# Peptides against a protein of PDB entry 7RZF, part 177

Target 1, 358 residues: chain A of PDB entry 7RZF
Amino acid sequence: PFQEEHLKQLYKIVPIKDIRNLYVTFPIPDLQKYYKSNPGHYLGHLIGHEGPGSLLSELKSKGWVNTLVGGQKEGARGFMFFIINVDLTEEGLLHVEDIILHMFQYIQKLRAEGPQEWVFQECKDLNAVAFRFKDKERPRGYTSKIAGILHYYPLEEVLTAEYLLEEFRPDLIEMVLDKLRPENVRVAIVSKSFEGKTDRTEEWYGTQYKQEAIPDEVIKKWQNADLNGKFKLPTKNEFIPTNFEILPLEKEATPYPALIKDTAMSKLWFKQDDKFFLPKACLNFEFFSPFAYVDPLHCNMAYLYLELLKDSLNEYAYAAELAGLSYDLQNTIYGMYLSVKGYNDKQPILLKKIIEKM
Target 2, 358 residues: chain A of PDB entry 7RZF as posed
Amino acid sequence: PFQEEHLKQLYKIVPIKDIRNLYVTFPIPDLQKYYKSNPGHYLGHLIGHEGPGSLLSELKSKGWVNTLVGGQKEGARGFMFFIINVDLTEEGLLHVEDIILHMFQYIQKLRAEGPQEWVFQELKDLNAVAFRFKDKERPRGYTSKIAGILHYYPLEEVLTAEYLLEEFRPDLIEMVLDKLRPENVRVAIVSKSFEGKTDRTEEWYGTQYKQEAIPDEVIKKWQNADLNGKFKLPTKNEFIPTNFEILPLEKEATPYPALIKDTAMSKLWFKQDDKFFLPKANLNFEFFSPFAYVDPLHSNMAYLYLELLKDSLNEYAYAAELAGLSYDLQNTIYGMYLSVKGYNDKQPILLKKIIEKM

## One batch from the design tools (peptide; made by RFdiffusion4, then SolubleMPNN)

Design b2_p19_5_s3 (from b2_p19_5, 13 letters changed)
Fold by OpenDDE base, seed 5:
Structure b2_p19_5_s3 (fold): chain B 358 residues (1-358), chain A 19 residues (1-19)
Amino acid sequence: as target 1 above (358 residues)
Amino acid sequence: VVSASEILNLTPKAPVVKP
C-alpha cells in the first residue's frame, strides 16, 4: 500500500509519442473478493459515462478533454487503483487543476446521490448481454485466460465471474467513493511539453519524468469541490435489450432480400437471417428527394440538416452503443441514408427517437 | 509499495464499459 508520503504527488512525464494524457489515480483496497458486486465497475460506469450531465460531456464542452476512461486497475498484492484517464487537448493541458476539480465535483455528486440500485441493475444487464453474445475466443487464449482466473475465482464461477453481477453492495460503493479523495490522489501528466524540464529517469523504459508534491492549497481547493449543477446521473438506458427470441425460419425464406411492400412512395425489402441466428437486425433506409442535389445550395442545406440531426441525436448515441445498438446517417446524391443496427428488441425505440428529431 | 516506475507504467486497463 502507498504510505502518506506517496500520496498527493504530481508526475510530469515525457512521452515518446506526441500524446497529452492526464491520469488521476487513487489507491483503493483489493476488491477482487467482491467480484460479485464489483463496486469499482459501478463507479467506472458512472465516472466514465459519456451521456448528458456526465463528467466527459462537461469537460468536452469546455474544450479540455477528448476522451475519458474511469475504472479499477490491479495494483500490487493487497491493493488496487481507481484511475480516471483523459486525453487532453492543448487547452486542457493548461487547465489540469480545473479538470481535476471537475472530477472531484462529479465524485461529490455521486456521494450526494448515493448508490443507485437501478444503475447496478443496468450494469448487470449489460454484462449479461455481453456474456451471452460474446464472440468465440481462440481456444488457446481462452484456456490460458481461464487458467489465470482460476487463481481468483471458484471453478464453478470461473466462466461467468467477469460478467455476472449478483449482489448490490451500496456499502462497498461508498467505501470506494471514500477513497476517491484529494488527500489520496496521485496525478500523472503526460506531455512532450515537459521535455528538458525533467530530473529523473525511469529505470525500466528510460522514461523521463519529474516528481513534485501537489501544493496544499490545490489539495484544499479540490477538497472544497462544490456540487456542480451541470452534473447529473445518467437517465435509464431504454435501449438495453430484454427479448432475445429468434423467430423460426419462414418456409418461403429467400436467399436474397424479397420485395414485401411496393407502393408509390416506398419499397420494402426483407431478408430473414439464415446464417447467424442472432437476435439482431439491420434496418436500412434510403430517402429520395428531388431537391437533395439540384444545386450547390440545396446540397449544402442537406449537409447542414444532417449535421444538425446528428448533433441532436448525440444524447442517445452512447446509451445506444452501450446497449449494442448503432445508427448511421449519411448524405447521398439522391437524398439521405439511415442505418440502424444491433439487437432487434429496442431498435423501434431508437428509430422512433431518430424520426422525432427529423 | 508501488514504485514510481510502476505508476509511470500504468497503462489504463480501465474496463472500457464500451461493448
Scores: peptide ipSAE 0.013, ipTM 0.403, DockQ to the pose 0.334
Fold by OpenDDE base, seed 2:
Structure b2_p19_5_s3 (fold): chain B 358 residues (1-358), chain A 19 residues (1-19)
Amino acid sequence: as target 1 above (358 residues)
Amino acid sequence: VVSASEILNLTPKAPVVKP
């Protein structure tokens, strides 16, 4: 386990590649025995959320961060890490202290709201979907993986243990949240801007770094992180599929899309899946406008319209993606193209939201 | 790709608590 001397440390690391990353790391207890509740996954889901009121949404709005990942990672024997990793912009590299302040403000929000059973249920449902529709792995890789995890799980559970959540344990969520404190933090900043400013070399890879204690004033600033009113728990993900029924193949199913509707205002083609037998669909819409490409002005207006539409849909994009839904919007010479893909059950909900923003 | 987590996993050898 890390002793107090290993906590509140800042590492400035020189990368080989031109990358800017921040790693905010907390030592946590070994959670392996709690795989049925997986409190680290619950916290990673919320801290790594990309929707409105999320940590990433606020950090992106400031232009400091491009991407954020939160979650547990295996450590040495008897402990794990909880890691928040962000891709930093050039400006974000100058605001690392404030970025970490926002992380602690979000963590404080999670403490104030307490563990939410509905969030656990969403994680459970998402993991169950991921397990049920998992792609076939290469047998050699899969066997090696299973052999590795047999050390951690009963034989009867080894296939499901990584995916299937069974127990809501608010006590364990609170226990992990209690470890996510400034006094327990280890910070690593990865940037070429530290070249020539390092005094140590890592023994295994020759990575140049500098280790410094984080000033007590900075730790206190993070300890006094107030509730930030911009941070909110996500709303319920309405896109999570619950119906996985596969309709029987029609006797007259065509190998090609059949024209099933032909009107002055619309044509509709349909093809049933005859190959994959998944509860998934692809909806493709082409909208025709005689004005979309008539001149450079109208072309630019159509482009701007679509960019504004995409921006207005960003609030749903992440929730849809988590639920295995995607949409795409493109300008065409005839107007616009919309596609909606993924699990068919909640596609009508996503499509309705798109249409309501149009 | 040396993950920064491997650098952070430079756990000093736990002092062998001699019994």
Scores: peptide ipSAE 0.008, ipTM 0.416, DockQ to the pose 0.039
Fold by OpenDDE base, seed 4:
Structure b2_p19_5_s3 (fold): chain B 358 residues (1-358), chain A 19 residues (1-19)
Amino acid sequence: as target 1 above (358 residues)
Amino acid sequence: VVSASEILNLTPKAPVVKP
């Protein structure tokens, strides 16, 4: 267990590669026995969320952070870590204190809202999808993974324990949130800008670093993190599939796409999956406009239109991706192309959202 | 003594590549 002397520390680390990373780390109790409720996954899902009102959305809007990952990591025996890791921009490297303030504001928002059973249910459903459609792992990797998992889980649960959420435990979520405090923080900043400014060398890899105490004034600033009105819980993910029924192969199923609708305004080609037998579909739409490529002005207007459309759809991108859906929008010489791919169950919802923004 | 290597080994395991 970390003693008080190991807390409120800042590490400035020189990387070999030109990378800029921030690690905000909290020691937490060992949660392994709570794998069925996995409160660290619940918090990682919310803290690592990329939708509107998320921590990442705000940090991106400021140009400080490119990516964010939140979650639990194994520690030594009897404790774990909760880690928030961000990829820093050059500007973000100058605003690390304010980035961490925003992290604590988001954590404070999570405390204020309390544990949400619907969020747990979404995590459960997403994990169930991931488990059900897990690609056949390469035998060697799978065996090594199972061997590692056997140390932690009953044999009967080894295959499922990483994915199956069974118990909503708001008490454990609150317990972990109570550990995500400034007084319990360890900060590591990774940047080449610390070259020649370090006083220690790591024994194993020769990594140069400097360790500093975080000033009490900075800790106090983070302790006084208010509710930032920009932070919101995510909305319910409408795209999570619940129906995985595979429709029977039609008797007249052709090996090639068949023209099933032919009108003056539309042609529809259909090919049933006869190979993979997955509850997935690929919807491709080609829109033809004689005006899309008539002159340079119209071409630029069509381009601008799609950029604006993509921007307007960005609110759904992350939720769709989490649910195993994707969309693509492209300009063509004839107009535009739209693709919607992934689990077929909620594709109509995503398609409707796209059409409503068009 | 929590070694700097414990901080450095915070290389996030590559998020499971979403299939």
Scores: peptide ipSAE 0.015, ipTM 0.412, DockQ to the pose 0.296
Fold by OpenDDE base, seed 1:
Structure b2_p19_5_s3 (fold): chain B 358 residues (1-358), chain A 19 residues (1-19)
Amino acid sequence: as target 1 above (358 residues)
Amino acid sequence: VVSASEILNLTPKAPVVKP
């Protein structure tokens, strides 16, 4: 456990690579024994969310951050860390204090809303889907992983313990959230801009760094983080699959796509899966327009249309991705191509959202 | 004292298991 002297510290680190990163780290208790409730995963899901009203959405809107990851990490024996890591823009590097303020505003929003059982249930369902349909790992990697985690889980649970949530523990969520405070913070900024401004060298890798105390005024600013009305909890993820039924192979199933509808306005080809037997589908739509490529103006309008369409769909993109759905939109010389892939159960919902924006 | 490299190795290379 870090003593008080190790808290409220800023590390300025010179990277070998041209990278700009911010790490906001909080010492937390060892949560390994709470794997059935996994309060760190709950908080990581919300803090790392990419949808509307998320921390990342606000930081991106300001041009300060490209990516955000939130979650628990193993520390030394008997404690963990909760880490919020962001990829900084050049402008974001100048606004680190304000970025961290926004982190604490989001954390304050989570305190004000309290633990949400529906969010836990979504995490549970997503993890159950991920477990059930996980790809085959390489045997050597998998066996080494299992051997490593056998120290933490009962043998009967070792295969499921990383995925299956069982217990909603609001008390543990609040306990972890109470550790995410400015008085418990360790900040690391990674940038080449600190070259020649460091006074220490790390023993193992020769990494140059400077350690500074975070000013009490800055800590107080973060402690007084208000509720920012831009931050909202995510909406319910409507794309999470619940039906995994695999339809029986039709007796007349062809090895190739069959034309099942032919009209003046549309052709429909269908192929049933005869190989994988997964509750997944691939929907491909080719739209033909004589105007799509008739001249440079129409071509540019078609490109602009798709860019605007993609932008209008951003609100669903992350939720769909979390649920194992994806879509692709492309301009073609004949018009537009749309692909929807993933679990078949909620594909009609995503497809409807796309069509409603078209 | 957690070294800068430990802070950096505490760098989540979380596999962004982006799906």
Scores: peptide ipSAE 0.016, ipTM 0.427, DockQ to the pose 0.377; fails the geometry check

Design b2_p19_5_s4 (from b2_p19_5, 10 letters changed)
Fold by OpenDDE base, seed 1:
Structure b2_p19_5_s4 (fold): chain B 358 residues (1-358), chain A 19 residues (1-19)
Amino acid sequence: as target 1 above (358 residues)
Amino acid sequence: SFSASEVMNLTPRPPIVKP
């Protein structure tokens, strides 16, 4: 549907709100028929990854981008879009060409590595978890969603088709990657800095914008994107739960936390879940130190320690979040508080990582 | 034609579905 004149275009858009956004958009084939393999989800998972060696990690390190989202979006009939969207800093707004260069460097890295079955398996496992424990949506929203998806999926698969990956299709991943090229790009920059510099008005919302062709020299720069050694595939997510067994309620289960360990150095309270029956746990640790609040210097040192600890744990934060785990670290007047929440299966792994950084 | 509104409509921050 897009002809050559519609490609390699730059849109400068004036927002109503004070926002700075970049949208890098690629027309792609309709992938709906490939829902069992979902190559767009595979690519969205990698391009939108937030871990070490990710596109976002590099762009954040430069102070250009706050957030990044990558994925497929429905278009008109017979085509879709793959979109990379970033929230720009003020500095990032000045470096849009370089940001997009880094996007193409990351895409080039994905081409060089080729499709990874283990990454597909992680996507499959994450989706299976999300499906299995999907909270009951509001009935109206759920019904409307089901009605919408019935147009795309067999009735027997409607409930699962959005979540359950079945087929690893490296050929389709490569096919989509082949569409993520500079010659197929549409760029939109959203910023108030374009106020008074626009020449067009959108018909529906009155949005002011300017449309320009991206210079051939810029396209060539992006086409010649090299392999940036800072970009790496993510490591395997060790936090993805695989055991969802719910232990039977103990006969001695108390309605309140029971003291199950009492020593000079530690007390442990435990309460089994008697209400929700989910394979989830909440681990809460309070650490006491006589030095934590003794004077302003020690207080500040304890604060700095915790901030450094949080920073050192950032490498696990995204992988844990994807796997439905979270942690919280707080200073207290008595010392430190640690909380670990989510699926119980891999909580010991996350807890071990936290303790190893302490 | 890909309008600015279509671009903007392409721009919903997917809700960061924080899991």
Scores: peptide ipSAE 0.020, ipTM 0.542, DockQ to the pose 0.367
Fold by OpenDDE base, seed 5:
Structure b2_p19_5_s4 (fold): chain B 358 residues (1-358), chain A 19 residues (1-19)
Amino acid sequence: as target 1 above (358 residues)
Amino acid sequence: SFSASEVMNLTPRPPIVKP
């Protein structure tokens, strides 16, 4: 239980490793009983989103942050934490106050938009996919994990409770958002730049740190966080698979790719999966151009083209990754290589997006 | 209480379970 005296604190921590991290932590109520709605997962999904208009996208554009993670963590009995963690650039280390301002601007955007049922449904669908295709755990590890989970969940739900979202609870989302305020913040900055500037040592690991109160003026600045017009909710993820049908093996299934189309402009090879029986596909395209490598100028142009194409596709990369899709683009001595991998259901959508950018 | 050790031992990003 954090009292007011434990809030609005800044910790400057000296790491052993050369790392720069910012942890923005909010005490929240114990949400364990609300596992069916998991409001912390909903908020973590949005705050940790990497698409256009996301918190990370803006902080990256400023050169302040490399990575961002948002979500709930267990604390002690009767409370949890919501944590936003970022990997700081050297420049970002100088702009921590502004980074946190942007966090509160994004949180304010979430308050203004209110809870979105479609976002919950997206989280539900993603979790269902993750559950359905969960890797087989080692028996001992699985048993130990189940035994631990039995303390938190009914026996009937132990196998599914971590993955299956069942209840959209906008009230709980709003309740957690109400705890994500500057007056409830604990900040930790991890950097070697604090070496020799600390006055405390942590008891358990001997970590050197300094604790300071965050100035009231800074807290007020964060409390007055306006709506930043650069922040937007993500668009619906079009890549989330819904069809998991596996076609039966063809009687004439070959152990190697068979040529199924041969034209003057294209050859197509196909191999059905005979091993894994997953609703996944690998699409590989090799594009041949006689001009790709005719001279150094054309080589450089082909390289530049591909880099620009990759950049233009970056808006889809995160959504595709979340949905279990990936793409790869490479220059070849003959032209270009494209690979699309993952769940087969929405691969045509991703492929279309790629083609539209080409 | 929020300790330096708790911060240092924060688990990394949950791996996006690549299917």
Scores: peptide ipSAE 0.020, ipTM 0.536, DockQ to the pose 0.384
Fold by OpenDDE base, seed 4:
Structure b2_p19_5_s4 (fold): chain B 358 residues (1-358), chain A 19 residues (1-19)
Amino acid sequence: as target 1 above (358 residues)
Amino acid sequence: SFSASEVMNLTPRPPIVKP
């Protein structure tokens, strides 16, 4: 167990590679026995969310952070860590205190809103999808993973324990949130900018680092983190598939795309999957305009239009990705290309949103 | 005490299972 002397510490670490990372870590109780509720996954899902009103969205808007990961990690016996990890920009490296303040503001928002059963249900559904369509791991990797998991889970649950959420436990979510406090924080900053400013060397890899106590004033600033009105819970992910029915192969199914609609304004080709038998589809749209490439002005207007369209769709990108959907928009010399890929069930919803933004 | 190496190894990105 971490003693008080190990809390409120800052580590400045020199990497071998030119990377800038921030690790904000919190000792938490061992949650392994609560794998059926997995409160750390619930919190990791929200803290690591990339949609509008997320922690990452705000930190990106300031140009301080590129990526964010939140979640639990195994520790030693009897405890775990909750970790928030961000990739820092050069500017973000100068604003680490403010970045962490925003983390605590987001955590405070989670406390204020309380545990949400619908969020748990989304996590459950996403994990169920991930489990159902888990690629057959290479036998060596799979066996090694199972062997490791057997130490933690009953044999009958080993295959599912990492994925199946069964119990909504708001009490456990609140318990973990109560551990995500400034008084319980350990911070590590990884940057080459600390070269020549370290006083310790790690014994295993020779990593140079400096350990410092976080000033009490800084801890107090984080303890007084208010509700930031920019932070919001995510909206319900409407892209999560619920129907996985695979339609039977048509008797007249062609090995190549067949022209199934031919009009003056549109042609439609269709090919049914005859190989993978997945509840997935690829929708590809080519829009042709005689005006798309007539002159440099029209080309630039078409480019700007597409960039604005992409920007307007960013609010859906993360939710779609989580749900196993993707879209792509490209300019062509003939006009525009749109692709929608992934689970077919909610593709119409994503497509509708794209069209509504067009 | 966590070593610097332990801190650096802390982020297994959950494999975003790319579909």
Scores: peptide ipSAE 0.016, ipTM 0.530, DockQ to the pose 0.396; fails the geometry check
Fold by OpenDDE base, seed 3:
Structure b2_p19_5_s4 (fold): chain B 358 residues (1-358), chain A 19 residues (1-19)
Amino acid sequence: as target 1 above (358 residues)
Amino acid sequence: SFSASEVMNLTPRPPIVKP
């Protein structure tokens, strides 16, 4: 366990690569025995969420952060870490204190709202999908992994324990959330901007770094993090598939796309999957407009339209991705291309959202 | 103690909540 002297520390680290990263780390208890409830996964899902009202959305809106990841990591024996990692912009590197303040404001929002069973259920459902459709790992790597897992889980649960959530434990969520406090923080900033400003060298890799105590004033500022009205819990993910039925192969199934609809305004081709037999579909739409590429003005308007459309769809992009759905929008010389891919069950919902924004 | 190397070997993708 980290002693008090190891807490409230700032590490300025010089990377070999030109990267800018912030690591906000909290020592937490060993949660291995709570794998059925996995409170660290619940918190990682919310803190790492990318939808409207998320931590990332706000930090991106400030121009400070590109990406954010949150979750638990194994530590030494008897403890773990909860880590919030962000990719910093050049501007974000100047606002690290404020970025961390926003992290604590979001954590405070999670405290104020309390544990949500519906969020746990979404995590459970997402993990069940991931487990059900997990790619076949290479046997050698899988056996080595399973051998390691056997030390922690009953034999009957070894295959499922990493994925299947069974128990909603709000008490454990609150327990972990109570460890996510400024007095328990370790901060690492990784940037080449610290070159020539370090006073220590790491023994194993020769990494140059400086260690500093975080000022008590800064800790107090983070402890007094108010509720930021921009932070909201995510809405329910409407894209999570629940139906995984595979339709039988039609007798007239062709090895190539067949024209199944031909009208003055549309042609539709269809090919049934005869190879993979997955509850997935790929929908491709090509929209034709005689105006799309008629002149530079129309071309720029079509480009701008698509950028605005993409921006208007950002609210759904992350939720769709989590649920195994994706979309792509591209300008073409003839107009626009739309692709919707992934689990077929909720594709109509995503497609409807796209069309409503068009 | 996080060594600077442990912080550096924090693969830039912390454990993504495995999708």
Scores: peptide ipSAE 0.019, ipTM 0.535, DockQ to the pose 0.408

